# Ledger of designs, part 115: peptides against a protein of PDB entry 3B8E

Target 1, 230 residues: chain A of PDB entry 3B8E
Amino acid sequence: PFLIFIIANIPLPLGTVTILCIDLGTDMVPAISLAYEQAESDIMKRQPRNPKTDKLVNEQLISMAYGQIGMIQALGGFFTYFVILAENGFLPIHLLGLRVNWDDRWINDVEDSYGQQWTYEQRKIVEFTCHTPFFVTIVVVQWADLVICKTRRNSVFQQGMKNKILIFGLFEETALAAFLSYCPGMGVALRMYPLKPTWWFCAFPYSLLIFVYDEVRKLIIRRRPGGWVE

## One batch from the design tools (peptide; made by RFdiffusion4, then SolubleMPNN)

Design b1_p19_2_s2 (from b1_p19_2, 14 letters changed)
Fold by OpenDDE base, seed 4:
Structure b1_p19_2_s2 (fold): chain B 230 residues (1-230), chain A 19 residues (1-19)
Amino acid sequence: as target 1 above (230 residues)
Amino acid sequence: EILELLREIGEEALKKALE
């Protein structure tokens, strides 16, 4: 999100506070929970990893985690961001290069895509209105990400949801997201304005996409062992 | 109603912060 903010010079889609909440709040417990995941049913039938040749974190894993899944996550967040701004009169194309004028408090006549002028105050309200839904979108997408990370090869349907700590992690991150979104004073303290409950569903297509993508990937791995997608 | 109240508080706080 921040990279696109820099490259495209768009208004800040996700605040620093929300990023910290993701990194330290919503991701921590779920990530720890993976350490308690049950071994895949076929793990004992696999050959032991060669510690000299087989890295735990290889290029394929990095590509999957950051290149593919991470990209889908980012797309989910940006989708929500662009929808909110579009609903407020700022079409995606108009946002390109707008950051400089957007962040200038002395410019009080920034025009939207429809010629409406926005004061600095109004622009910042809209910007901060985007932060919470973007954050929630990331959390919703992370549900799928966490679930798909349970296994490397087996389908989630084969592995099941037996890790109680993982389940707790899902509830924890959701509860935290709800707290940050709806607790009085969060708009003042964290610049996270409350979001309409409907925004929780905005990311669902992307969450589903991640899930389906990973299940298809795993299916391919099962059918073609040693493939490039493994 | 709660969401609207929170929105109002946020907007007011932002206004004060920008003044």
Scores: peptide ipSAE 0.005, ipTM 0.256, DockQ to the pose 0.024
Fold by OpenDDE base, seed 1:
Structure b1_p19_2_s2 (fold): chain B 230 residues (1-230), chain A 19 residues (1-19)
Amino acid sequence: as target 1 above (230 residues)
Amino acid sequence: EILELLREIGEEALKKALE
């Protein structure tokens, strides 16, 4: 998100505090929960890795796949961001290069896509209004990430949701997201303003996309052992 | 209603902070 912020010179879609909340609050507990995940049913059926034939390229490809998932996550967040700003009169194309004027407190006549002038305060309110939905979007997408990370090869439907700690992790990150979104004072403390409950659903298509993507990937791995997607 | 109230509080607080 920050790279796009710099490159496109758009208003900051996700604040540093929200990033920290993601890293420390929503990622850590789920990651710990994965340590308690049961081994895949087929893990003991896997042949020993042949260090001579099994290229390191597979690890790179896996890292790329996770990188791709991360990109889908970011895309989901940005989608939510652009939707919110568009609803407030700022179309995506208008946001390009707007950061300099957006962040200037002395400019109180920044125009939206419809010619409405926005004061600095109003702009910052709408900017901070984007932070919470962006964060929530990441959390919702992380549901899929956490679930798909349970297995490397088996479908989630095969592995099941038996890890109570993982379920607790999902609950915890969701509860944290709700707390940060709706607790009084969070707007002041964390620049996370309350969002309409409907915004939680904006991420669902992306969460589903990640889930489907990974299930398809795993299906390919199962059908073609030793393939490039492994 | 609660969300609106919280938004109003947030907006007011932000306005004060930006003054």
Scores: peptide ipSAE 0.000, ipTM 0.259, DockQ to the pose 0.025
Fold by OpenDDE base, seed 2:
Structure b1_p19_2_s2 (fold): chain B 230 residues (1-230), chain A 19 residues (1-19)
Amino acid sequence: as target 1 above (230 residues)
Amino acid sequence: EILELLREIGEEALKKALE
């Protein structure tokens, strides 16, 4: 998000405080919960790892986890960002290069895509309005990400949801997201203005995409062990 | 109503911060 902010010179889609809330608040408990996940049912049927040739985490797994899934998460966040700004009169193409004028408090006549002039105050309100739903979008996408990380090759339907700590983590991050989104004073303290409940559903297509993608990936791994997808 | 109230508080706070 921050790289796109710099490269495209668009208004800031996700504040530093919201990033910290993701990294320290919503990611920590779920990540720890994975340590308590049960072993896959077929783990004892696999050949022992050769420590000389096989890495526990190889470049392919890193690419899958941080590249592909991370890209889908980012796309989900930016989708929400662009939808909100478009609903407020700023089409995506109009945002390119707008940051300089957007952040200048002395310019009070920045035009949207329809010729409406926006004061600095109005622009900052809509910018901060984007922070919360972007954050919530990441949390919703993380639901799918956490669930798919339970196993390496077995379907979640095969492995099940027996890890009570992981389940607790899902509820905890959701509750935290709701708290940060709707608690009085969060707009002042964290620049996270409240959002309409409908924005929680904006990320659902991306969560579903991640889930389906990983289930298909795991299906391929089960059918073709040792393939490049593993 | 709660969301509207929170929005109003946020806008007022932002206004003060921008002065």
Scores: peptide ipSAE 0.000, ipTM 0.266, DockQ to the pose 0.024
Fold by OpenDDE base, seed 3:
Structure b1_p19_2_s2 (fold): chain B 230 residues (1-230), chain A 19 residues (1-19)
Amino acid sequence: as target 1 above (230 residues)
Amino acid sequence: EILELLREIGEEALKKALE
């Protein structure tokens, strides 16, 4: 989010404090929970890795985690961001290069895509209105991300949801997201204005997409061992 | 140098956004 903010010079889609809440709040417990995941049913049927040649983290894993899933996650957040701004009169094309004027307190006549003028205060309200839905979108997408990370090869339906710590992690991150979204004072403290409940559903298609994508990927791996998809 | 410049611009923008 921050890279796109700088490169495209768009209004800030996600605040720094919110990013810290994701990195330290919503992601840690779920990530730790994966250490307690039940071994895959076929793990003992696999040959042991060569510790001298086979890295625990390989290029394929990095590509999957950060390149593919991370990209889909970011797209989900930005989709929510652009939808909110579009509903407030700012079309995506109009946002390009707008940051300089957007962040200038002395410019009170920034025009939206329809010629409506916006004061600095009004612009900041709309900007901070984007932060909470963007954050919640990430959390909802993280549900799918966490679930798909339970296994490397087996389907989630084969593995099941037996890890109580993982389930706790899902509830924890959801509870934290709800707290940050609806607790009084969060708008002032974190620049996260209250979220309309309908925005929780905005991320669901992306969460489903990630889930389906990974299940299909795992299916291909099971049917064609040693393929390029591993 | 470009990355540092971008960082500086970003930090300034973030500072303004938090005020």
Scores: peptide ipSAE 0.000, ipTM 0.249, DockQ to the pose 0.034

Design b1_p19_2_s3 (from b1_p19_2, 14 letters changed)
Fold by OpenDDE base, seed 1:
Structure b1_p19_2_s3 (fold): chain B 230 residues (1-230), chain A 19 residues (1-19)
Amino acid sequence: as target 1 above (230 residues)
Amino acid sequence: SVLELLREIGLLALEYAKR
Protein backbone atom coordinates (compact mmCIF):
# COMPACT_ATOMS: atom_id res chain seq x y z
CA PRO B 1 0.00 0.00 0.00
CA PHE B 2 2.74 2.43 0.87
CA LEU B 3 4.53 1.81 -2.41
CA ILE B 4 1.43 2.70 -4.37
CA PHE B 5 1.02 5.75 -2.18
CA ILE B 6 4.50 6.89 -3.16
CA ILE B 7 4.34 5.92 -6.83
CA ALA B 8 0.86 7.22 -7.57
CA ASN B 9 1.06 10.14 -5.13
CA ILE B 10 -2.42 9.39 -3.87
CA PRO B 11 -3.77 10.21 -0.43
CA LEU B 12 -2.57 7.68 2.12
CA PRO B 13 -4.98 4.76 2.03
CA LEU B 14 -3.70 3.02 5.12
CA GLY B 15 -2.23 4.75 8.12
CA THR B 16 0.74 3.60 10.11
CA VAL B 17 -1.47 2.76 13.06
CA THR B 18 -3.67 0.54 10.95
CA ILE B 19 -0.58 -1.18 9.58
CA LEU B 20 0.60 -1.81 13.11
CA CYS B 21 -2.82 -3.11 14.06
CA ILE B 22 -2.68 -5.51 11.13
CA ASP B 23 0.81 -6.69 11.94
CA LEU B 24 0.35 -7.00 15.66
CA GLY B 25 -3.35 -7.58 16.04
CA THR B 26 -4.44 -9.59 13.05
CA ASP B 27 -1.32 -11.43 11.95
CA MET B 28 0.23 -12.44 15.24
CA VAL B 29 -2.64 -14.43 16.70
CA PRO B 30 -3.23 -16.28 13.45
CA ALA B 31 0.45 -17.09 13.25
CA ILE B 32 0.36 -18.50 16.75
CA SER B 33 -2.80 -20.39 15.94
CA LEU B 34 -1.15 -21.99 12.97
CA ALA B 35 1.87 -22.90 15.03
CA TYR B 36 -0.40 -24.91 17.30
CA GLU B 37 -2.25 -26.48 14.44
CA GLN B 38 -1.27 -30.01 13.75
CA ALA B 39 0.93 -29.98 10.74
CA GLU B 40 -0.78 -31.41 7.75
CA SER B 41 0.06 -35.07 7.62
CA ASP B 42 1.55 -34.54 4.20
CA ILE B 43 3.96 -31.89 5.45
CA MET B 44 5.08 -33.89 8.45
CA LYS B 45 5.33 -37.25 6.73
CA ARG B 46 7.28 -36.06 3.75
CA GLN B 47 10.87 -36.54 4.55
CA PRO B 48 12.74 -33.90 2.64
CA ARG B 49 14.10 -35.74 -0.35
CA ASN B 50 16.83 -33.18 -0.61
CA PRO B 51 16.75 -31.02 2.51
CA LYS B 52 18.75 -28.16 1.02
CA THR B 53 17.02 -27.84 -2.32
CA ASP B 54 13.55 -28.74 -1.09
CA LYS B 55 13.78 -26.22 1.72
CA LEU B 56 14.86 -23.50 -0.66
CA VAL B 57 12.12 -24.38 -3.11
CA ASN B 58 9.57 -24.39 -0.33
CA GLU B 59 10.78 -21.06 0.97
CA GLN B 60 10.59 -19.58 -2.50
CA LEU B 61 7.15 -20.99 -3.10
CA ILE B 62 5.90 -19.80 0.27
CA SER B 63 7.38 -16.40 -0.43
CA MET B 64 5.70 -16.30 -3.82
CA ALA B 65 2.38 -17.43 -2.42
CA TYR B 66 2.70 -14.90 0.37
CA GLY B 67 3.50 -12.21 -2.12
CA GLN B 68 0.58 -13.13 -4.33
CA ILE B 69 -1.90 -13.30 -1.47
CA GLY B 70 -0.52 -10.07 -0.09
CA MET B 71 -1.04 -8.44 -3.45
CA ILE B 72 -4.64 -9.63 -3.53
CA GLN B 73 -5.14 -8.30 -0.01
CA ALA B 74 -3.70 -4.97 -1.01
CA LEU B 75 -5.89 -4.92 -4.09
CA GLY B 76 -8.92 -5.48 -1.91
CA GLY B 77 -7.91 -2.67 0.39
CA PHE B 78 -7.32 -0.32 -2.49
CA PHE B 79 -10.63 -1.23 -4.02
CA THR B 80 -12.37 -0.23 -0.81
CA TYR B 81 -10.28 2.91 -0.63
CA PHE B 82 -11.15 3.98 -4.16
CA VAL B 83 -14.83 3.22 -3.66
CA ILE B 84 -14.97 5.36 -0.52
CA LEU B 85 -13.15 8.22 -2.15
CA ALA B 86 -15.32 7.95 -5.24
CA GLU B 87 -18.42 8.11 -3.07
CA ASN B 88 -17.00 11.29 -1.59
CA GLY B 89 -16.42 12.79 -5.01
CA PHE B 90 -12.83 11.78 -5.68
CA LEU B 91 -12.57 9.50 -8.67
CA PRO B 92 -9.47 7.29 -8.89
CA ILE B 93 -7.97 9.19 -11.79
CA HIS B 94 -8.32 12.45 -9.91
CA LEU B 95 -6.40 11.05 -6.96
CA LEU B 96 -3.29 10.52 -9.05
CA GLY B 97 -0.78 13.16 -8.09
CA LEU B 98 -3.18 14.77 -5.62
CA ARG B 99 -1.17 13.90 -2.51
CA VAL B 100 0.90 17.05 -2.44
CA ASN B 101 -2.13 19.29 -2.45
CA TRP B 102 -4.09 16.87 -0.31
CA ASP B 103 -1.55 16.94 2.48
CA ASP B 104 -1.01 20.69 2.34
CA ARG B 105 -2.89 22.21 5.24
CA TRP B 106 -2.70 25.64 3.67
CA ILE B 107 -4.68 24.57 0.62
CA ASN B 108 -8.33 24.57 1.52
CA ASP B 109 -9.77 24.56 -1.97
CA VAL B 110 -8.75 21.17 -3.32
CA GLU B 111 -11.37 20.26 -5.83
CA ASP B 112 -12.92 16.85 -6.19
CA SER B 113 -13.89 15.31 -9.50
CA TYR B 114 -17.10 17.32 -9.48
CA GLY B 115 -15.57 20.69 -8.68
CA GLN B 116 -16.47 20.69 -5.00
CA GLN B 117 -13.85 22.31 -2.86
CA TRP B 118 -12.55 20.48 0.16
CA THR B 119 -10.87 22.01 3.15
CA TYR B 120 -7.85 20.35 4.66
CA GLU B 121 -9.91 19.13 7.59
CA GLN B 122 -12.57 17.67 5.35
CA ARG B 123 -9.95 15.91 3.25
CA LYS B 124 -8.31 14.42 6.30
CA ILE B 125 -11.65 13.17 7.57
CA VAL B 126 -12.20 11.42 4.26
CA GLU B 127 -8.67 10.05 4.29
CA PHE B 128 -9.06 8.71 7.79
CA THR B 129 -12.46 7.34 6.88
CA CYS B 130 -10.61 5.16 4.39
CA HIS B 131 -8.26 3.72 7.01
CA THR B 132 -10.90 1.76 8.87
CA PRO B 133 -12.46 0.14 5.80
CA PHE B 134 -9.02 -0.70 4.49
CA PHE B 135 -8.19 -2.37 7.77
CA VAL B 136 -11.51 -4.20 7.86
CA THR B 137 -10.95 -5.33 4.29
CA ILE B 138 -7.63 -6.81 5.29
CA VAL B 139 -9.25 -8.56 8.24
CA VAL B 140 -11.98 -10.06 6.10
CA VAL B 141 -9.46 -11.19 3.52
CA GLN B 142 -7.36 -12.64 6.32
CA TRP B 143 -10.31 -14.82 7.28
CA ALA B 144 -9.87 -16.57 4.01
CA ASP B 145 -6.12 -16.66 4.44
CA LEU B 146 -6.40 -18.24 7.86
CA VAL B 147 -8.80 -20.84 6.62
CA ILE B 148 -6.79 -21.73 3.53
CA CYS B 149 -3.45 -21.84 5.31
CA LYS B 150 -4.49 -24.64 7.59
CA THR B 151 -3.59 -27.00 4.84
CA ARG B 152 -0.94 -26.84 2.18
CA ARG B 153 -2.41 -29.49 -0.04
CA ASN B 154 -5.76 -30.48 1.37
CA SER B 155 -8.91 -28.51 0.81
CA VAL B 156 -10.29 -26.53 3.71
CA PHE B 157 -13.35 -28.71 3.49
CA GLN B 158 -11.23 -31.74 4.26
CA GLN B 159 -9.31 -30.25 7.17
CA GLY B 160 -12.18 -28.37 8.74
CA MET B 161 -12.01 -25.69 11.40
CA LYS B 162 -11.17 -27.79 14.40
CA ASN B 163 -8.38 -25.59 15.67
CA LYS B 164 -9.81 -23.62 18.57
CA ILE B 165 -6.87 -21.26 18.48
CA LEU B 166 -7.61 -20.42 14.87
CA ILE B 167 -11.22 -19.75 15.74
CA PHE B 168 -10.00 -17.58 18.57
CA GLY B 169 -7.72 -15.74 16.15
CA LEU B 170 -10.59 -15.11 13.78
CA PHE B 171 -12.69 -13.88 16.66
CA GLU B 172 -9.91 -11.70 18.00
CA GLU B 173 -9.16 -9.99 14.70
CA THR B 174 -12.87 -9.47 14.06
CA ALA B 175 -13.38 -8.09 17.54
CA LEU B 176 -10.39 -5.82 17.07
CA ALA B 177 -11.77 -4.64 13.76
CA ALA B 178 -15.13 -3.95 15.36
CA PHE B 179 -13.49 -2.19 18.29
CA LEU B 180 -11.35 0.01 16.08
CA SER B 181 -14.29 0.72 13.79
CA TYR B 182 -16.95 1.58 16.35
CA CYS B 183 -15.35 2.46 19.66
CA PRO B 184 -15.65 6.15 20.46
CA GLY B 185 -12.41 8.05 20.25
CA MET B 186 -10.74 5.78 17.71
CA GLY B 187 -11.00 8.48 15.09
CA VAL B 188 -8.95 10.80 17.23
CA ALA B 189 -6.63 8.24 18.73
CA LEU B 190 -5.98 6.00 15.76
CA ARG B 191 -7.30 8.03 12.84
CA MET B 192 -9.86 5.32 12.27
CA TYR B 193 -13.30 6.78 11.90
CA PRO B 194 -16.46 4.73 12.31
CA LEU B 195 -17.32 2.40 9.50
CA LYS B 196 -20.71 1.80 8.04
CA PRO B 197 -21.55 -1.88 8.43
CA THR B 198 -22.02 -2.18 4.68
CA TRP B 199 -18.30 -1.68 4.13
CA TRP B 200 -17.56 -5.00 5.77
CA PHE B 201 -19.02 -6.65 2.73
CA CYS B 202 -16.74 -4.86 0.28
CA ALA B 203 -13.95 -7.25 1.15
CA PHE B 204 -15.98 -10.42 0.65
CA PRO B 205 -15.34 -10.74 -3.08
CA TYR B 206 -11.62 -10.57 -2.44
CA SER B 207 -11.85 -13.02 0.40
CA LEU B 208 -13.66 -15.36 -1.93
CA LEU B 209 -11.08 -14.71 -4.63
CA ILE B 210 -8.25 -15.69 -2.31
CA PHE B 211 -10.17 -18.74 -1.19
CA VAL B 212 -10.78 -19.84 -4.76
CA TYR B 213 -7.22 -19.04 -5.72
CA ASP B 214 -5.81 -21.14 -2.93
CA GLU B 215 -8.21 -24.02 -3.52
CA VAL B 216 -7.23 -24.02 -7.18
CA ARG B 217 -3.57 -23.84 -6.21
CA LYS B 218 -3.98 -26.76 -3.85
CA LEU B 219 -5.89 -28.69 -6.46
CA ILE B 220 -3.04 -28.17 -8.91
CA ILE B 221 -0.53 -29.28 -6.27
CA ARG B 222 -2.56 -32.42 -5.61
CA ARG B 223 -2.79 -33.22 -9.28
CA ARG B 224 0.82 -32.38 -10.04
CA PRO B 225 2.94 -33.08 -7.00
CA GLY B 226 6.36 -31.55 -7.32
CA GLY B 227 5.23 -28.79 -9.62
CA TRP B 228 6.30 -25.18 -9.39
CA VAL B 229 3.01 -24.33 -7.68
CA GLU B 230 4.02 -26.04 -4.42
CA SER A 1 0.58 -18.88 1.54
CA VAL A 2 1.03 -16.01 3.95
CA LEU A 3 -0.36 -18.14 6.67
CA GLU A 4 1.92 -21.00 5.87
CA LEU A 5 4.78 -18.61 6.14
CA LEU A 6 3.36 -17.31 9.38
CA ARG A 7 2.91 -20.86 10.53
CA GLU A 8 6.47 -21.69 9.71
CA ILE A 9 7.63 -18.56 11.45
CA GLY A 10 5.42 -19.41 14.38
CA LEU A 11 6.73 -22.94 14.50
CA LEU A 12 10.26 -21.68 14.32
CA ALA A 13 9.51 -19.22 17.06
CA LEU A 14 8.01 -21.95 19.19
CA GLU A 15 10.95 -24.16 18.51
CA TYR A 16 13.23 -21.33 19.43
CA ALA A 17 11.24 -20.63 22.56
CA LYS A 18 11.49 -24.26 23.59
CA ARG A 19 15.26 -24.06 23.42
Scores: peptide ipSAE 0.000, ipTM 0.256, DockQ to the pose 0.016
Fold by OpenDDE base, seed 2:
Structure b1_p19_2_s3 (fold): chain B 230 residues (1-230), chain A 19 residues (1-19)
Amino acid sequence: as target 1 above (230 residues)
Amino acid sequence: SVLELLREIGLLALEYAKR
């Protein structure tokens, strides 16, 4: 998120403190929970073959767990960010390069995509309004991602939700998201303004799409073992 | 590491906030 902020010169989508809360609060417990996940039956039955190939498989699994999840989370967050700004009159293309004027306190006539002028205070309210739903979107996407990452090949419906630590992690991150979104003073302390309940559902179509995609992927892997999709 | 990247991002953000 911050890299895109720098490269695209867009308004800040997510505060640094909020990022720290994600890393320490929402990502850590799920990551630990995945470490305690029961190994998929197919992985356990395979005797360790060549250490090089097993290391490659493990690196791929780690890359999927950390790299792919992180990318999906970022995409979900940015989706919500762009939706909110678009609803407030700022189309995604218009945000490119806008940061310099956006952050300038002396410019009170920044135009949106429809020619409406925005004061500095109004812009900052919109910016801080994006922080909370961005965070919540990450949490909602994490629900799907964590469920997906439980198995490589088996359907979620086949593996089930046996890991109590994972279940606890899902509730913990959800509770944290609710706390940060609705606790008084979070707008001042974390620049996270209160979230309308409707924004909790903004990421749901995206999470569902990922879930369906992964189930289809796993179905293909089961039907064609050793394919490029694996 | 992701943590180092986050630290750098945090520092850059702090520098930017001071401007």
Scores: peptide ipSAE 0.007, ipTM 0.277, DockQ to the pose 0.028
Fold by OpenDDE base, seed 3:
Structure b1_p19_2_s3 (fold): chain B 230 residues (1-230), chain A 19 residues (1-19)
Amino acid sequence: as target 1 above (230 residues)
Amino acid sequence: SVLELLREIGLLALEYAKR
């Protein structure tokens, strides 16, 4: 999110402290939960690494985890960000390069896509209104990501939701999202204004699409082992 | 591969938490 903020010069979609909450608060328990997940037979057949010579993580694993999954999460957040700004009169194309004027306290006549002028205070309210839904969207996408990552080849419906620690991870993420969204003072401390309940559902279609896509992918892998989809 | 990475991170986190 911050990289896109700098490169595209758009209004800040998500605060730094909130990003840290995602990295440390929402990702840790899910990662631990996967250590207790019943592995598929192909995963269990993996030879133990040599602790003296083998690296814990290779370039391919880094690329998959941080490149693909992280990008999917970011896309979900940005989708919500652009929806909120569009509803407030700022179309995505208009946001490009707008940051300089957006963050200038002395410019009180920044125009939206429809010619409406926005004061600095009004712009900051809209910006901070985006932070909470962006975060919640990431959490909702993480639910889907966590569920689909339970298995490599098997359907979630075949393996089921038997891991109690996984369920706890989902609960922890949801509780953190609720805390950051509705606890008094979060608007000042984290620049996260209270979330309208309707915005919790903004990510659901996206999470559903990810889920369906992954189930279809796994189905193809099961039917055509060794295919290009692996 | 993602599953393997996340599992390894989880194991490391558990090991750290036991210290």
Scores: peptide ipSAE 0.000, ipTM 0.241, DockQ to the pose 0.017
Fold by OpenDDE base, seed 5:
Structure b1_p19_2_s3 (fold): chain B 230 residues (1-230), chain A 19 residues (1-19)
Amino acid sequence: as target 1 above (230 residues)
Amino acid sequence: SVLELLREIGLLALEYAKR
C-alpha cells in the first residue's frame, strides 16, 4: 500500500492507526490460533524427504503464497479506496499526482473529476472516510486468509472448522473492525470516520478470490505431489 | 513487517515535521 502511495502520489489510502490495528490487533490472535490448529492428515503420513532441500523448497513456496495473498489483500483495499473516491467525484486517473495539492491546507479549490472544488477540510473528510473501509476490507479478506492457512494441501471443507481459537480470532477481528468503524469519536481520535454498512460487502469478491485461489492451489498440490505449486 | 511499518511511520513523521 505504501509503495503505491509513493509511486502514484495519490491521497493517503490507509492511515497509521489502521496499519497499527492490522499488525497488532488483527494478526496476533490469528497467528496464535494457527499454532493450535490440528496437524494436516497428510503431513503426518509423509515420509521424510531430504530435510535440507525439501525444507528450503517448502519455505520458499509458503513465502510466495503468503506474498500473493498479501498482494490480493492490498488490491482489495485499494479497490475500496478508489470506489469511495469515485463516488465522491474523484476518478482514479484524476488521483494520480493529486497528493501534493490534496495535502496542502492553503489550497481550498482542488477540483474533482467533474469540476467541483473541494476545501482542505472537505478533502480530509473524504480521505479519512477511506481509511475505515480500507481497514474493514483487509479484515474481511483476512477471514479467508485465516481459513485457508489451516491446511497446506487439504481443502477447508475436508479439514473443517474445529479450532475454537481461530474462530475467536475471527470474531475479535470483526469486533475490532466494528468498534473502529462505528464507535463515536473514532473520526476525531483515530481519523477513522464511520463506515456505511454497504462497504462491508465491497471486500467479498476479494475474499472469494483468495478462497478460490487457495482451493485451486491445494487441488493442484493433491493431484501433483512434489510439483512447483507446493 | 512491523519494522517496515515503524520505518514508514517514522519517515512520514519526519516528512510532516519538515513541513
Scores: peptide ipSAE 0.007, ipTM 0.293, DockQ to the pose 0.026

Design b1_p19_2_s4 (from b1_p19_2, 14 letters changed)
Fold by OpenDDE base, seed 4:
Structure b1_p19_2_s4 (fold): chain B 230 residues (1-230), chain A 19 residues (1-19)
Amino acid sequence: as target 1 above (230 residues)
Amino acid sequence: DLLKLLIEIGLLALKYALE
C-alpha cells in the first residue's frame, strides 16, 4: 500500500499505525500457529531437502507470497480504499496525483470528483476512515492466506482444520481487529475510526479468490508434479 | 453503478494478477 501511495501519489491508503497493528498484532499468533500444523499425509514420501542447495525461501516461495497472494491481498485492500473514497466523492482517477494537495494543511479547497471542496480536516477524517476498513480487509484476506499456508501440496479439505492453535489465531486476529476498530477512543489514540459492519464483507470475494486460487494451484501440483507451479 | 464499476475493476485487476 505504501508503494502505491508513493508511485501513484494518492492519499495514504493505510497508516503506519494500522500497519503496525497488522504486523505486530493480527499476524503474530496466526504465524506462530503454523509451527503447530500437522504434517501433510505425504511428507514421508517426499525427498528430504538438501540444506546446501535447497533454500527455504526460494524464488517460488517469493513469487507465491509477494507476487501472487500478496498482490491479491493488496488488491483487496485497495478495492476497499477506492470504494470508501468513491462513496465520499473521490473517484479513483481523481486520486492520482492528489496526495500533495491532500496532505497540505494550508489548502482547504481540494475538490472531489463532483466539484465539492474539502477542508484539510475533512480530508483527514476521510483518510483515517479508510485506514480501519483497509486494515480489516487485510485481516479478512489473511484468513484465507493463513488457511492456504497450512499445506504446500495437499488440499485444505484433505488436511482438515485440526490445528486448534491456528483456529484460535483466526479468532484472536478477528477479535483484535474488532477491538481496534470499535473500541472507544481508538479514533484518537490510533487514528482508527469505527467502520460500518458492511466493510467487513468487502474483502470476502478476494479472500475466497485467494482460497480458490491456491486450491486450484495445489490441485495442479498434485496432478502434474514437478511443474513450474510447485 | 459506481460500486458495480469498482467491483468490475477489482475483478479485472484480480484476473490480471492471477494470470
Scores: peptide ipSAE 0.000, ipTM 0.254, DockQ to the pose 0.074
Fold by OpenDDE base, seed 3:
Structure b1_p19_2_s4 (fold): chain B 230 residues (1-230), chain A 19 residues (1-19)
Amino acid sequence: as target 1 above (230 residues)
Amino acid sequence: DLLKLLIEIGLLALKYALE
């Protein structure tokens, strides 16, 4: 999000504090919970990794985590961001290069896509209104990400949802997201303005997409072992 | 080039944190 903010010179889509809340808050318990996941049924049929030659983090894992799933997650967040700004009169094309004028406190006549002028204070309200829904969107897509990370090859339906710590992690991250979104004072402390309940559903198609994509990927791996998709 | 970008990111993040 911050890279796109700089490269495209758009208004800040996600605040630094909200990023820290994701990295240190919502993602910690879910990530730890994966250590308690049951082994896949075929684990003993796999050859052990050679610690001298085989990397723990390989190019395939990086491609999956950052190149595929991470891009879908980012797309979900940016979708929410662009929808909110469009509802407030700023179409996506108009946001390109707008950052300099957007962040200038002395410019109080920044025009939206419809010619409406916005004061600095009004613009910052809209910007901070984007942060909370973007954050919640990331949490919602993280549900799917966590679930798909339970297994490497088996379907989630084959593995099941027996890991109670993982289930707890899903509830914990959701409860934390709700707390950060709706607790009084969070708008001042975290620059996360109140979230309309409808924004929780904005990310659901992307979560479903992540889930379906990974299930299809795993299905292909099971049917064609040693393929490029593995 | 990458270093300049990282510095810019850091400065913008710092600016945001101090506002």
Scores: peptide ipSAE 0.000, ipTM 0.274, DockQ to the pose 0.031; fails the geometry check
Fold by OpenDDE base, seed 5:
Structure b1_p19_2_s4 (fold): chain B 230 residues (1-230), chain A 19 residues (1-19)
Amino acid sequence: as target 1 above (230 residues)
Amino acid sequence: DLLKLLIEIGLLALKYALE
């Protein structure tokens, strides 16, 4: 988010507080829950890793975590961001380079794509209105991320949803996201303004995309062991 | 250039955290 914020000079799509809520709030219990996941049925059929030649974190894992899945997460958040700003009169093309004027407290006549002038206070309300849906989008995508992390090779449908701690983690992160989004005073305390319930659905296509992508990847691995996607 | 960018990101994040 910050890379695009700087390169494109767009209004801040995701606040520091929302990032902390993801890293320290919604992601901890889900991550811990994976330690309680059942072993895959084929784990004992795999050869042991050679600790001298085989890195635990390999290029394939980095590509999946940061290059593929992380990119889809970011795209989901930015999609929600651009839709909200467009609904408020700021088309995506108009946002390019707008940050300097957007963040200036002394400029109270920033024009949107339709010639409507926005005060600093009005702009900040719209900006903070984007932070919460971006955060919620990440949480909804994290549902898929957590579920796909249950297995490396087997389908989630083969593994099943028997890990009660993981299920608890999914509810915990969702409840925390709802609390941060809708609790009175969060707009002042955390700059997280309440969102329309419909914004929760904006992330669903991306969550589904991650799930389908990973299931297809795992299917390829099962059909072609030792391939480039493993 | 990468270091400069990282510093800029950090400063911007700090600015928004302190506002």
Scores: peptide ipSAE 0.000, ipTM 0.257, DockQ to the pose 0.033
Fold by OpenDDE base, seed 1:
Structure b1_p19_2_s4 (fold): chain B 230 residues (1-230), chain A 19 residues (1-19)
Amino acid sequence: as target 1 above (230 residues)
Amino acid sequence: DLLKLLIEIGLLALKYALE
């Protein structure tokens, strides 16, 4: 998100505070919950990792985590961001290069795509209004991410949802997201303005996409062991 | 109302996790 903010010179889609809320808030319990996940049924049938040649984090894992899944997450967030800004009169094309004027407190006549002028304060309200839905979007896609991380090879349908700590983690991150989104004072404290409940659904297609993508990936791995998809 | 619901769900999930 921040890279696109710099490269495209768009208004900040996700604030540092929201990033911290993701990294320290919503992701902690879910990540810990994976330690309680039941081992895959075939794990003992796999050859042990060669500690001399096989990296714990390899290029394939980085590609999957950051290049594939991370990209889908980012797309989900940006989709929500662009929709919100479009609803407020700022079409995606108009946002390109707008950052300089957007962030200038002395410019109080920034025009939207429809010729409406926006004061600095109004623009910042809209910007911060985007942060919360972006954050919530990330939480919703993280549901899928957490679920797909239960297994590397087996389908989630084969593994099941028996990990109570993981289930708790899903509710905890959701409850925390709701707390941060709707608790009075969060707009002042965290620059997280409340979002319409409908914004929670904006991420659902992307969450489903992640889930389907990973299930298909795992299916391919099961059918073609040792493939490049692993 | 949504917050209340989420709190209730969270509490239920917590209860479930502790069982």
Scores: peptide ipSAE 0.019, ipTM 0.520, DockQ to the pose 0.017

